# Peptides against a protein of PDB entry 5EFW, part 24

Target 1, 141 residues: chain A of PDB entry 5EFW
Amino acid sequence: TTLERIEKNFVITDPRLPDNPIIFASDSFLQLTEYSREEILGRNARFLQGPETDRATVRKIRDAIDNQTEVTVQLINYTKSGKKFWNLFHLQPMRDQKGDVQYFIGVQLDGTEHVRDAAEREGVMLIKKTAENIDEAAKEL

## One batch from the design tools (peptide; aimed at target 1 L3 I12)

Design b1_p19_3_s2 (made by RFdiffusion4, then SolubleMPNN; its pose is not in this set)
Fold by OpenDDE base, seed 5:
Structure b1_p19_3_s2 (fold): chain B 141 residues (1-141), chain A 19 residues (1-19)
Amino acid sequence: as target 1 above (141 residues)
Amino acid sequence: NKSLEEEEKKKLEELLKKL
């Protein structure tokens, strides 16, 4: 099925709360990042950042949240144990029927290397499709 | 109203856990 084929690394954040904290994390996300659910719920996702995380890329993410827009970037993230990985990351707002932002969807595709060209395009398509599937599922509430 | 918001968050989380 479509749901079986999508990437499973994702979080939901609440921009209506201070500092846009994570309110949901998929099991796959927890496995990827090596954090427990208790360790990350209620926190801003910036704990994934570290010394080699590009600050300009982080600013793009922040700007997207502030402007209530989507963004797709690739950046260095760190697991709890300090392991670096390249995160092909997509973020988009989850809007209600009136068009108001309710949440943000963040989808992560991890890799040991920075991806380019066809591999990057494929990854981008995957994480965007995943975000759309999550958005559609949320509308079933 | 705050309680309602928390309930909706819980429902969302429960739904998303199935994905």
Scores: peptide ipSAE 0.118, ipTM 0.679, DockQ to the pose 0.030
OpenDDE base, seeds 1, 2, 3, 4: peptide ipSAE 0.116, 0.115, 0.073, 0.069; ipTM 0.724, 0.681, 0.642, 0.646

Design b1_p19_3_s3 (made by RFdiffusion4, then SolubleMPNN; its pose is not in this set)
Fold by OpenDDE base, seed 1:
Structure b1_p19_3_s3 (fold): chain B 141 residues (1-141), chain A 19 residues (1-19)
Amino acid sequence: as target 1 above (141 residues)
Amino acid sequence: VKSLEEEKELLEKLLELLR
């Protein structure tokens, strides 16, 4: 089912609002990050970053948002309790019928280590497909 | 520009569609 296809860690953000806040978070995302929905809605997702988060990688994400493009990166994120995890992260714009960006879709694949080679390719394929499924579902509204 | 509450309502509808 459509639900099964998007039963992953993801958020939707609104770049038209100040500081591109999270406007939706999946149940899995909340479980992963240890935050409640109330704690994260209306906030920029940067609260997941910490001391070991690579600033150059964060800049790639910022640039993608500013340029309204997609990006796929791996970065260190932190749960509410301070646990580190590797986030294989994909971000892409959601566009309306006119082609204007309405939202961003962010999909996270968590792991205990930085993934490489075949594992990375598989993970990237998964999170990109998830993002497309979310985009498709949203267009049916 | 939509408010956060308006966006939440739309996304709740999305969730209902997916369930």
Scores: peptide ipSAE 0.079, ipTM 0.685, DockQ to the pose 0.034
OpenDDE base, seeds 2, 3, 4, 5: peptide ipSAE 0.051, 0.054, 0.045, 0.066; ipTM 0.652, 0.655, 0.652, 0.662

Design b1_p19_3_s4 (made by RFdiffusion4, then SolubleMPNN; its pose is not in this set)
Fold by OpenDDE base, seed 5:
Structure b1_p19_3_s4 (fold): chain B 141 residues (1-141), chain A 19 residues (1-19)
Amino acid sequence: as target 1 above (141 residues)
Amino acid sequence: NESLEKEEEEKEKLEELLE
């Protein structure tokens, strides 16, 4: 089913609203980050950032949003309780038939360690595929 | 307005589809 295909950590954001807020969050994402849906809907996802989050990496994410492009990075994020995790993160725009950006899809793969080499490549493939699955599902609207 | 209403409806449909 559609639900089974996209059962991953992800959010949908709306760049047409001020500060590109989260408008949808998967149950898995809520479990990962320890936030309730009510706590995060309408907010920019920057609340996941903290002291050890690489600001240069954050700027790459911001640039991708501003330029309406995709980006894949790995950065430190924090749960509500303050627990650090490495987030292998993929962001890509969701475009309409005219090519205009409607939303952004953000997919998170959590880990206790920074991943490299084959593990990183595999993770990247997974989160990109997940994003594509979400995009395909949204195109049915 | 109409634009905001349509956006909200789309959000609801998206959430229903993806959740």
Scores: peptide ipSAE 0.047, ipTM 0.601, DockQ to the pose 0.028
OpenDDE base, seeds 1, 2, 3, 4: peptide ipSAE 0.036, 0.040, 0.046, 0.037; ipTM 0.571, 0.577, 0.592, 0.591

Design b1_p19_4 (made by RFdiffusion4)
Pose (drawn by RFdiffusion4):
Structure b1_p19_4 (pose): chain A 141 residues (1-141), chain P 19 residues (1-19)
Amino acid sequence: as target 1 above (141 residues)
Amino acid sequence: SAQLRAVREADAKAARLAR
């Protein structure tokens, strides 16, 4: 299917279910993070977080979800085995024609450090176009 | 720059992992 043909890291969550769980995770996201589908479907994506994760950054993500809007940030995430990576992360809601939120989309781009300037602009362009591709691929669900 | 190349390599890695 088209959703499966999207070669990027992403997860989709359902805010209508308690604690906003993951309902779909991309093949690339699972391999990057070393988790399986059986391990993480039904879980909130906060399991990616750990000791060196910036609390205020996590706060910005919580607020954006509460307000049902988009957010782009960078933060430290961990794989299943505990390896550290920087995550250039973008979040956006999918809405129906009346504007009601159906799902959240999250797109991840791994790095070894915080990026800025042209490197950040390029990474943001990639993850925002992917989120639009995901929204278009999943509009009937 | 080195950071820009790294970003483009990470993007290509994601495509390889999806296959």

Design b1_p19_4_s1 (made by RFdiffusion4, then SolubleMPNN; from b1_p19_4, 13 letters changed)
Fold by OpenDDE base, seed 4:
Structure b1_p19_4_s1 (fold): chain B 141 residues (1-141), chain A 19 residues (1-19)
Amino acid sequence: as target 1 above (141 residues)
Amino acid sequence: SKLLEEVRKSAELSKELAK
């Protein structure tokens, strides 16, 4: 699809379904994580977590979903082959016309290494802007 | 919107795959 071909790493999840499964993934995200679309659709994104994933950071993500708020974190994720990468991750709700949360948009930075200081701030701005663009595009196009 | 419809279609596929 057109949305899948957007050259950004992102997923869309459905918090109205049990366990907030991924319902949409960009081609770039699949390439990053080394999974096929069929392998990840319908699953909670926790399959990206592994031994070195910080549990406190994961809890921040969970809390944001439960509270229907946005969150930006950086955490260790793993590809299908077991390769570790630092994921600068932004998650925000996509609301419908009534103001209710319909989906969540999750955006992952392209880089695989831990980013700090100015680089992190720049990355955060980028993934936040990307999430907003996806939200607007999904609603307007 | 067209893109939102793409999301919905993907969601339908997701439901099928989750079964």
Scores: peptide ipSAE 0.430, ipTM 0.887, DockQ to the pose 0.028
OpenDDE base, seeds 1, 2, 3, 5: peptide ipSAE 0.420, 0.417, 0.407, 0.426; ipTM 0.884, 0.884, 0.879, 0.885

Design b1_p19_4_s2 (made by RFdiffusion4, then SolubleMPNN; from b1_p19_4, 12 letters changed)
Fold by OpenDDE base, seed 5:
Structure b1_p19_4_s2 (fold): chain B 141 residues (1-141), chain A 19 residues (1-19)
Amino acid sequence: as target 1 above (141 residues)
Amino acid sequence: SSLLQQVRESAELSKELAK
């Protein structure tokens, strides 16, 4: 399937459940973050945040979820071992045929540094395209 | 199994782990 061919860092969350928990994580995501699947399923993705994560950026993510909109941000995240990485992050709702939000798709592009200009634009295009691919592949969830 | 099926199973597992 299309979903099987997606080799990117991504999660699917369920905003209809308490605290919008992760209900699926790609293998790449687990590898990136150094968590096991059992450690993250059923949890809110905020465990990736740490001391240097910009709170205003986190607020943008929360607002997007509350408003059921998409958002693209870049923020510091932490692996289980405490390693920092820059996360170019895109989140968008997955809607049913009626237009109601069923899930959120979160796509992460990791890097050792904050990206700007052409590199950022390229990354944004990539993660947005990835999110669309996931949306299409998982539409029958 | 397909990845879609994996997602479904993962979703069920997540419900249990969230309790």
Scores: peptide ipSAE 0.574, ipTM 0.924, DockQ to the pose 0.028
OpenDDE base, seeds 1, 2, 3, 4: peptide ipSAE 0.370, 0.328, 0.243, 0.174; ipTM 0.867, 0.853, 0.813, 0.774

Design b1_p19_4_s3 (made by RFdiffusion4, then SolubleMPNN; from b1_p19_4, 9 letters changed)
Fold by OpenDDE base, seed 3:
Structure b1_p19_4_s3 (fold): chain B 141 residues (1-141), chain A 19 residues (1-19)
Amino acid sequence: as target 1 above (141 residues)
Amino acid sequence: SAALEAVRESAERAKELAK
């Protein structure tokens, strides 16, 4: 679809389904993580985590989902082949016109480097704006 | 949206098949 071809790394998850599975993934996300669409759809995104993924950071993500809030973190993720990469990750709820949460949007920065200071601020701004664009695009479908 | 609902249903089927 047109949404899948957006040149950004993102997924959409459904918290109304058991274990908040991925229901949509962009082509770029598949390329980044080295998974096929069939391997990802219907699964919780935790398969990207591994030995060096910080558990406290994962808890921040979980808390945001439980509280239906947004969060921005950096964490180590792993590709299908086991390659480590730093993921600057932004998560936010997608709400309906009544304000109820329907989905979550997860955006990953294009780069895989651990970023700090000005570069981090720029990256955060970018992925937040991307999430808003995805929100608008998805609602128009 | 209808498109997202279709994707959701597909994802549900995929999840069930993965069990």
Scores: peptide ipSAE 0.117, ipTM 0.713, DockQ to the pose 0.024
OpenDDE base, seeds 1, 2, 4, 5: peptide ipSAE 0.088, 0.073, 0.066, 0.081; ipTM 0.698, 0.677, 0.639, 0.688; seeds 1, 2, 4, 5 fail the geometry check

Design b1_p19_4_s4 (made by RFdiffusion4, then SolubleMPNN; from b1_p19_4, 12 letters changed)
Fold by OpenDDE base, seed 5:
Formats: structure tokens, C-alpha cells, sequence
Structure b1_p19_4_s4 (fold): chain B 141 residues (1-141), chain A 19 residues (1-19)
């Protein structure tokens, strides 16, 4: 689909379904994580976590979902083959015309190193802008 | 919305795969 071909790493999840499963994944996301679409759709994104993933950071993500707010964190994720990468991750709700949360948009910026300072600020701006672009495009605003 | 329709189609596939 057109949305899947957007050259950004992102997923869309449905918090109205049990365990907030991924309902959409971009081609880039599949390439990054080394999973097929069939292996990802219908699952919670926690399969990207592993031994070195900071549990406190994961809790921040969970809290944001529960509170229906956005969050930006950086955490270690793992590909299907077990390769570690630093994921600068932004999550925000996609709201309907009534203002109710319909989906969540998750955007991932991958890197071999933990980014700091100017590099982190730049990455944060990028993934936030990406999420907004996806939201606007999906709603045809 | 064209793109929302794509999301919905993907969601339907997701439901099938989750079974």
C-alpha cells in the first residue's frame, strides 16, 4: 500500500484491542526488525525487547499508552536475528474527529549507538515530525 | 480517507493473523 511504502520506520497499533497489537507496519520497519509482516501484525511490539532493554524505559511507554499521551524514549531493541540496536522511539495517539484515541503511531529511528546532545535533539525532531506527517496524511488533513 | 482505508485493511489482516 501507499502508506506501507513510506520510507520511515513506523507502526500503527490499536489500543482498543487486547494488548494493543500492531495493526500496520511500514516496509522499512519490517526491514529494520527483520520480521515479515505476517510475523508482526496482531502482536504487541514488545517482541523487540530483550535482556538489555531498560525496564524503566519500557514502563514509560506503557504508562503513555495507558494515559493516552505521547512519549519519546531511547531503548535497546533486537532484530529477529538478535542484533541489538538503539531505538529512538516516539509514540503518540492518533485521535478521531471526536478527539478520542483511535490508534497509536510509533516511529523508530535506529542507530548503532546511543545518541546524545545535538544528535538526539535532531532525531527527536525528526521522529516527531514523521509521526505528525503520518497522522495528517492518514486523516487527509 | 485513502490511507485510513489502508490501515483498516491492514487491521483486518491483523485480526485474521491473530486467530
Amino acid sequence: as target 1 above (141 residues)
Amino acid sequence: SKLLEEVRESAELSKELAK
Scores: peptide ipSAE 0.528, ipTM 0.915, DockQ to the pose 0.027
OpenDDE base, seeds 1, 2, 3, 4: peptide ipSAE 0.493, 0.482, 0.417, 0.478; ipTM 0.907, 0.903, 0.887, 0.902

Design b1_p19_5 (made by RFdiffusion4)
Pose (drawn by RFdiffusion4):
Structure b1_p19_5 (pose): chain A 141 residues (1-141), chain P 19 residues (1-19)
Amino acid sequence: as target 1 above (141 residues)
Amino acid sequence: MTDEEIKEEAMRRDERMRE
């Protein structure tokens, strides 16, 4: 299917279920994070967080979800085995024709450090185009 | 809903999205 043919890291969540769980995780996301589908479907994506994760950054994500809008941030995430990586993360809601939120889309791009300038602009362009591709691929669900 | 019920629903949604 088209959703499966998207070769990027991403997860999709359902805010209509308690605690906004993951209902779909990409093949690339699972192998990057070392988790399986059985392990993480039904879980809130906060399991990616840990000690060196910036709390104000997590706060910006919480607020954006509460307001039902987009956000782009960078933060420290951890794999299942505990390896650290920087995550250039973009979040956006999928809405129906009447504007009601159906799901949230999250797209991840791994790095070894915080990026800025041209490197950040390129990474943001990649993850925003992928989110639009995901929205188009899942519009009937 | 319980955690198990949420997991079962998420699994069904994942299968549907792969159709």

Design b1_p19_5_s1 (made by RFdiffusion4, then SolubleMPNN; from b1_p19_5, 12 letters changed)
Fold by OpenDDE base, seed 4:
Structure b1_p19_5_s1 (fold): chain B 141 residues (1-141), chain A 19 residues (1-19)
Amino acid sequence: as target 1 above (141 residues)
Amino acid sequence: MSEEEIRKISLEKDEEMLK
């Protein structure tokens, strides 16, 4: 789809389905994570986690989903081959006109290092802006 | 995608903490 071809790392999940599965994944996300679309659609995004993923950070993500709020964190994620990367991750709900959550948008900015200071702020601005763009694009579909 | 379509292509759930 046009949405899936957006040249950013992102997924859309459906919290109204069991275990909040991924329903859309961008080509870039697939390339980053080394998974095929078939391998990830219908699954919860937790498969990106691994031994060095900070569980407290993961809990922040879970809490945001449960509370239907947005969150921005950095955490270690893993590709299919086991390659580690720092994921500057932003998640936000996509709401309908009534304010009810329909989906979640997850945007990933990958890096070899944990980003700080100006680089982190810049990355956060980028992924938040990307999420807003995806929100707009998805609503128009 | 419909719920049915998602279920059709759904893979086994991971057992780690929910993300």
Scores: peptide ipSAE 0.072, ipTM 0.623, DockQ to the pose 0.120
OpenDDE base, seeds 1, 2, 3, 5: peptide ipSAE 0.068, 0.056, 0.059, 0.067; ipTM 0.623, 0.626, 0.641, 0.624

Design b1_p19_5_s2 (made by RFdiffusion4, then SolubleMPNN; from b1_p19_5, 9 letters changed)
Fold by OpenDDE base, seed 3:
Structure b1_p19_5_s2 (fold): chain B 141 residues (1-141), chain A 19 residues (1-19)
Amino acid sequence: as target 1 above (141 residues)
Amino acid sequence: MSEEEIKKKALEIDKKMRE
């Protein structure tokens, strides 16, 4: 089913609120990042960034939000305890029936290394499909 | 879709993924 194919690490953000805060985080996301739900709800996801996070990559994310487009990047993120992980990240807008952006869906695929080539392509396909499935599921429920 | 509605749906989605 659609839900069975969803990658478990995801968040929903609200770009209509100041600083596009996280309004929902999946349990797997919390487990990955080592934060409680209370610690992250209402915050911008930038708390996952740290010293080795590529600022140019972060700018791509910001541009996508500003332009209301989707983006797929790979960047270093940090858990609450300071552990680094590579985040293959996909972000896309969730639009209403009129085409207006209501929310953003963010999907994360974590890894110990920067993935390239076939592995990256597979991951990208997975997280993109996951985001689409979440969007579809949200509109069907 | 209201924020309350999307949060409820997202929770349901996450719940179903765990089943």
Scores: peptide ipSAE 0.704, ipTM 0.954, DockQ to the pose 0.129
OpenDDE base, seeds 1, 2, 4, 5: peptide ipSAE 0.647, 0.679, 0.036, 0.665; ipTM 0.943, 0.957, 0.617, 0.955; seed 4 fails the geometry check

Design b1_p19_5_s3 (made by RFdiffusion4, then SolubleMPNN; from b1_p19_5, 9 letters changed)
Fold by OpenDDE base, seed 4:
Structure b1_p19_5_s3 (fold): chain B 141 residues (1-141), chain A 19 residues (1-19)
Amino acid sequence: as target 1 above (141 residues)
Amino acid sequence: MTEEEIKKKSLEIDEEMRK
């Protein structure tokens, strides 16, 4: 599918299901996080969080979900094997024709290092662009 | 929904999105 062909780190979640579970994960995301599709589908993405994940940043994500808005943050996440990585993360709602939120799109920048300044701005632009591409691709299904 | 039901539903959605 068009969605499957997007070679970026991303997930799609379904807030209409209990606890907003992941309902789609890109191959790149699975490679990054070291999880299989079976391991993460049906789960809330919070399993990526760990001891050094900033709680205030997590709350920003939660608030965005609750308020059905977009958010861009950078936080420490953990792979299945426990490796830390910096996740420049963009989340935005996918709305239907009526304007109701049906899914959330979460995009993670390529790489695992903390980015700042121009590199961060560039990364933000990239993941936002990717999210829009995913939104379009998903709506074509 | 149970955790198993949620997983099953998610897997179904994933499969549909990959067709």
Scores: peptide ipSAE 0.684, ipTM 0.958, DockQ to the pose 0.855
OpenDDE base, seeds 1, 2, 3, 5: peptide ipSAE 0.204, 0.185, 0.157, 0.027; ipTM 0.809, 0.800, 0.771, 0.621

Design b1_p19_5_s4 (made by RFdiffusion4, then SolubleMPNN; from b1_p19_5, 11 letters changed)
Fold by OpenDDE base, seed 2:
Structure b1_p19_5_s4 (fold): chain B 141 residues (1-141), chain A 19 residues (1-19)
Amino acid sequence: as target 1 above (141 residues)
Amino acid sequence: MSEEEIRKLSLEKDKLMRE
């Protein structure tokens, strides 16, 4: 099974290219966001943001990329048709054997509401585990 | 995107899709 067929919402980005574009997107991610693969590849993921996306949360994501660290946040994202959804989002660097960052893995858990407490903890655990699985799968190529 | 950027993305995608 190819990486794109993993039944989770995720993207892989390349920080070594200008503006850290998406280089890989899962089928589920395309379905969630209502974009085609051609519309997404080569673009920065900021096209998911809109009027109600919290700018402070976006800055946390930007800081994590710049500092090459992981981050987990919830933010409002928008589909191609303009529908809002709460994105429980986890981002982490994919490092080579030397420890150098090669890619970033972004995992999305979509919902109609901002999740809290036990539901949030469960979601965070899920998306972090998914990111680790993707990291392992990609390293085995 | 420049042609160079597109080529780089294509190469990276192909690498990730080999499994």
Scores: peptide ipSAE 0.030, ipTM 0.630, DockQ to the pose 0.388
OpenDDE base, seeds 1, 3, 4, 5: peptide ipSAE 0.026, 0.025, 0.028, 0.028; ipTM 0.626, 0.579, 0.623, 0.619

Design b1_p19_6 (made by RFdiffusion4)
Pose (drawn by RFdiffusion4):
Structure b1_p19_6 (pose): chain A 141 residues (1-141), chain P 19 residues (1-19)
Amino acid sequence: as target 1 above (141 residues)
Amino acid sequence: TLEEEIKKTAEEKHEEFSE
């Protein structure tokens, strides 16, 4: 299927279920994070967080979800085995024709450090185009 | 439990997305 043919890291959540769980995780996201589908489907994506994760950054994500809007940030995430990586993360809601939120889309791009300037502009362009591709691929669900 | 019901729904939705 088209959703499975998207070769990027991403997860899709359902805010209509308690605690906004993951309902779909990409093949690339699972192998990057070292988790399986059985392990993480039904879980809130906060399990990616840990000690060196910036709390105010997590707060910006919480607020954007509460307001049902987009957000782009960078933060420290951890794999299942505990390895650290920087995550250039973009979040956006999928809506129906009437504007009601159906799901949230999250797209991840791994790095070894915080990026800025041209490197950040390129990464943001890649993850925002992927989110639009995901939205188009999942519009009937 | 509530967590088991959420997980089951998430697995059903995963199947739908994979179709």

Design b1_p19_6_s1 (made by RFdiffusion4, then SolubleMPNN; from b1_p19_6, 10 letters changed)
Fold by OpenDDE base, seed 3:
Structure b1_p19_6_s1 (fold): chain B 141 residues (1-141), chain A 19 residues (1-19)
Amino acid sequence: as target 1 above (141 residues)
Amino acid sequence: SMEEEIRKKAFELDEKFLS
């Protein structure tokens, strides 16, 4: 099934709506963040940020959205209950057949620690591949 | 409304990714 092919933590946002709200969230994402789908649909994903979230890293995400480019970063996020986790995060635009940005795909890989070197590279490859699969699925189905 | 539009899009995507 489509779900089995892309059963990862991800959201889809709509930059054509005010404040780029989440319009889809995977079940895994909801489980990770401890939110219900009703609680997050229509909201900007910044609710995952908190006191220890690096603002410079957040700016990189914002810049990528503004420039309609992809970005991969690692930042501290918070669950609904306030639990911190390291989010290896990949964001990329989903373009229509004309090449215009229609949505953004955000993929999250959670961990208890900041990952480096080989572990980080492996995670990056995983979330990028996941994003590609999501993009393909959204266009074909 | 915007809320209705979001719900509509969410439903369409649910059908694609959760079915």
Scores: peptide ipSAE 0.410, ipTM 0.897, DockQ to the pose 0.417
OpenDDE base, seeds 1, 2, 4, 5: peptide ipSAE 0.371, 0.156, 0.401, 0.388; ipTM 0.886, 0.743, 0.893, 0.891; seed 2 fails the geometry check

Design b1_p19_6_s2 (made by RFdiffusion4, then SolubleMPNN; from b1_p19_6, 11 letters changed)
Fold by OpenDDE base, seed 2:
Structure b1_p19_6_s2 (fold): chain B 141 residues (1-141), chain A 19 residues (1-19)
Amino acid sequence: as target 1 above (141 residues)
Amino acid sequence: SEEEEIRKKALELAKLFEK
């Protein structure tokens, strides 16, 4: 589909379902994480976490979900084969016309290194813009 | 199972994004 083929790493999750499962994943996300779509859909995205994933950062994500707010963090994620990557991750709610949260949009910018300063700011702007684009695109469906 | 049920629901919802 058009949304799936957006050349960005992203997922859409449904917080109205138990454990906020992934309901949509871009092709790029599948390529990045090395999972098939069937392996991902219906699951919470925590499968990307591993031993070196900072639990405090994960808690920030959880808090954002619980509070229905956006958050931007950088954390270690793992591919299916166990490869680590730094994930500059942005999460934001997708709201309906009434302002109620329908979904969450998660955008991932992968890298081999933890980014700082200008590079981080640039990445944050990019993934936030991507999330907005996805939000707008999804609303057209 | 619960996981299967969630997956089913997720797949159903995913169809909404298949435009």
Scores: peptide ipSAE 0.318, ipTM 0.867, DockQ to the pose 0.730
OpenDDE base, seeds 1, 3, 4, 5: peptide ipSAE 0.067, 0.250, 0.195, 0.276; ipTM 0.666, 0.834, 0.760, 0.827

Design b1_p19_6_s3 (made by RFdiffusion4, then SolubleMPNN; from b1_p19_6, 11 letters changed)
Fold by OpenDDE base, seed 1:
Structure b1_p19_6_s3 (fold): chain B 141 residues (1-141), chain A 19 residues (1-19)
Amino acid sequence: as target 1 above (141 residues)
Amino acid sequence: SEEEEIRRKALELDELFRK
């Protein structure tokens, strides 16, 4: 349901604007990252990165955006106060009726550790399903 | 403007997901 979707950590970005800024952030995302909507709307999501964020993983995200494809990775992110967390992150394009990329949907599953095996597979299924639900809902715009 | 476009899109998405 819509309620289930809005209780997940997610953002929507606009790659057609300079630097692919965040144009929407869920309340859960704001709570997780300790930012207000005013602080992050219009900004690129890279503010979540920090010293221990793996640059190769960030490049995978950048490549997916450039190639207009989906990607799923785990990376270290930082809250506003500087607290580290592991982000199981899924990114996928949202296409219009013509098939052109309109937005990107980013879904975050936070944790204190890098997850593997069954836990990772379960998390991936969750964030991918969340992204699909967001995509379906956005078709009503 | 870019700022106005972001604000407009944010509002539309707020209406969709928060209301």
Scores: peptide ipSAE 0.389, ipTM 0.880, DockQ to the pose 0.335
OpenDDE base, seeds 2, 3, 4, 5: peptide ipSAE 0.385, 0.327, 0.356, 0.350; ipTM 0.877, 0.844, 0.865, 0.862; seeds 2, 3 fail the geometry check

Design b1_p19_6_s4 (made by RFdiffusion4, then SolubleMPNN; from b1_p19_6, 11 letters changed)
Fold by OpenDDE base, seed 2:
Structure b1_p19_6_s4 (fold): chain B 141 residues (1-141), chain A 19 residues (1-19)
Amino acid sequence: as target 1 above (141 residues)
Amino acid sequence: SMEEEIREKAFELAELFEK
């Protein structure tokens, strides 16, 4: 089922609304971040950032949104209770048939460490594949 | 309103991804 295929941490945002708010969050994402759905819908995902979040990495995300491109980064994020985790994060635009951006898909892979080499490549492959699955599923709307 | 629009989209997407 679609649920089985996309049982990962992800959000969908709407760049056509002010400040690109989250319009959907997976159950896994809510569990990871310790927020309720009501707490995050309509908000920009920057609430996950904190003191040790690298601002240059955040800028890469911002640039990707502004340029309507995909990006893959690792950054420190924080749960509602303030716990830090390394977020291997992939963002890509969801485009309509005309090629216009309608949404962004954000996929998160959490970990206790900054991963490199084979582990990073594996994680990147996973979150990119997840994003593609979400994109394909969303075309049914 | 914006809140209503977001709720509608959230609902539609939830229905889709729970298939």
Scores: peptide ipSAE 0.318, ipTM 0.855, DockQ to the pose 0.354
OpenDDE base, seeds 1, 3, 4, 5: peptide ipSAE 0.272, 0.158, 0.149, 0.224; ipTM 0.839, 0.730, 0.719, 0.810

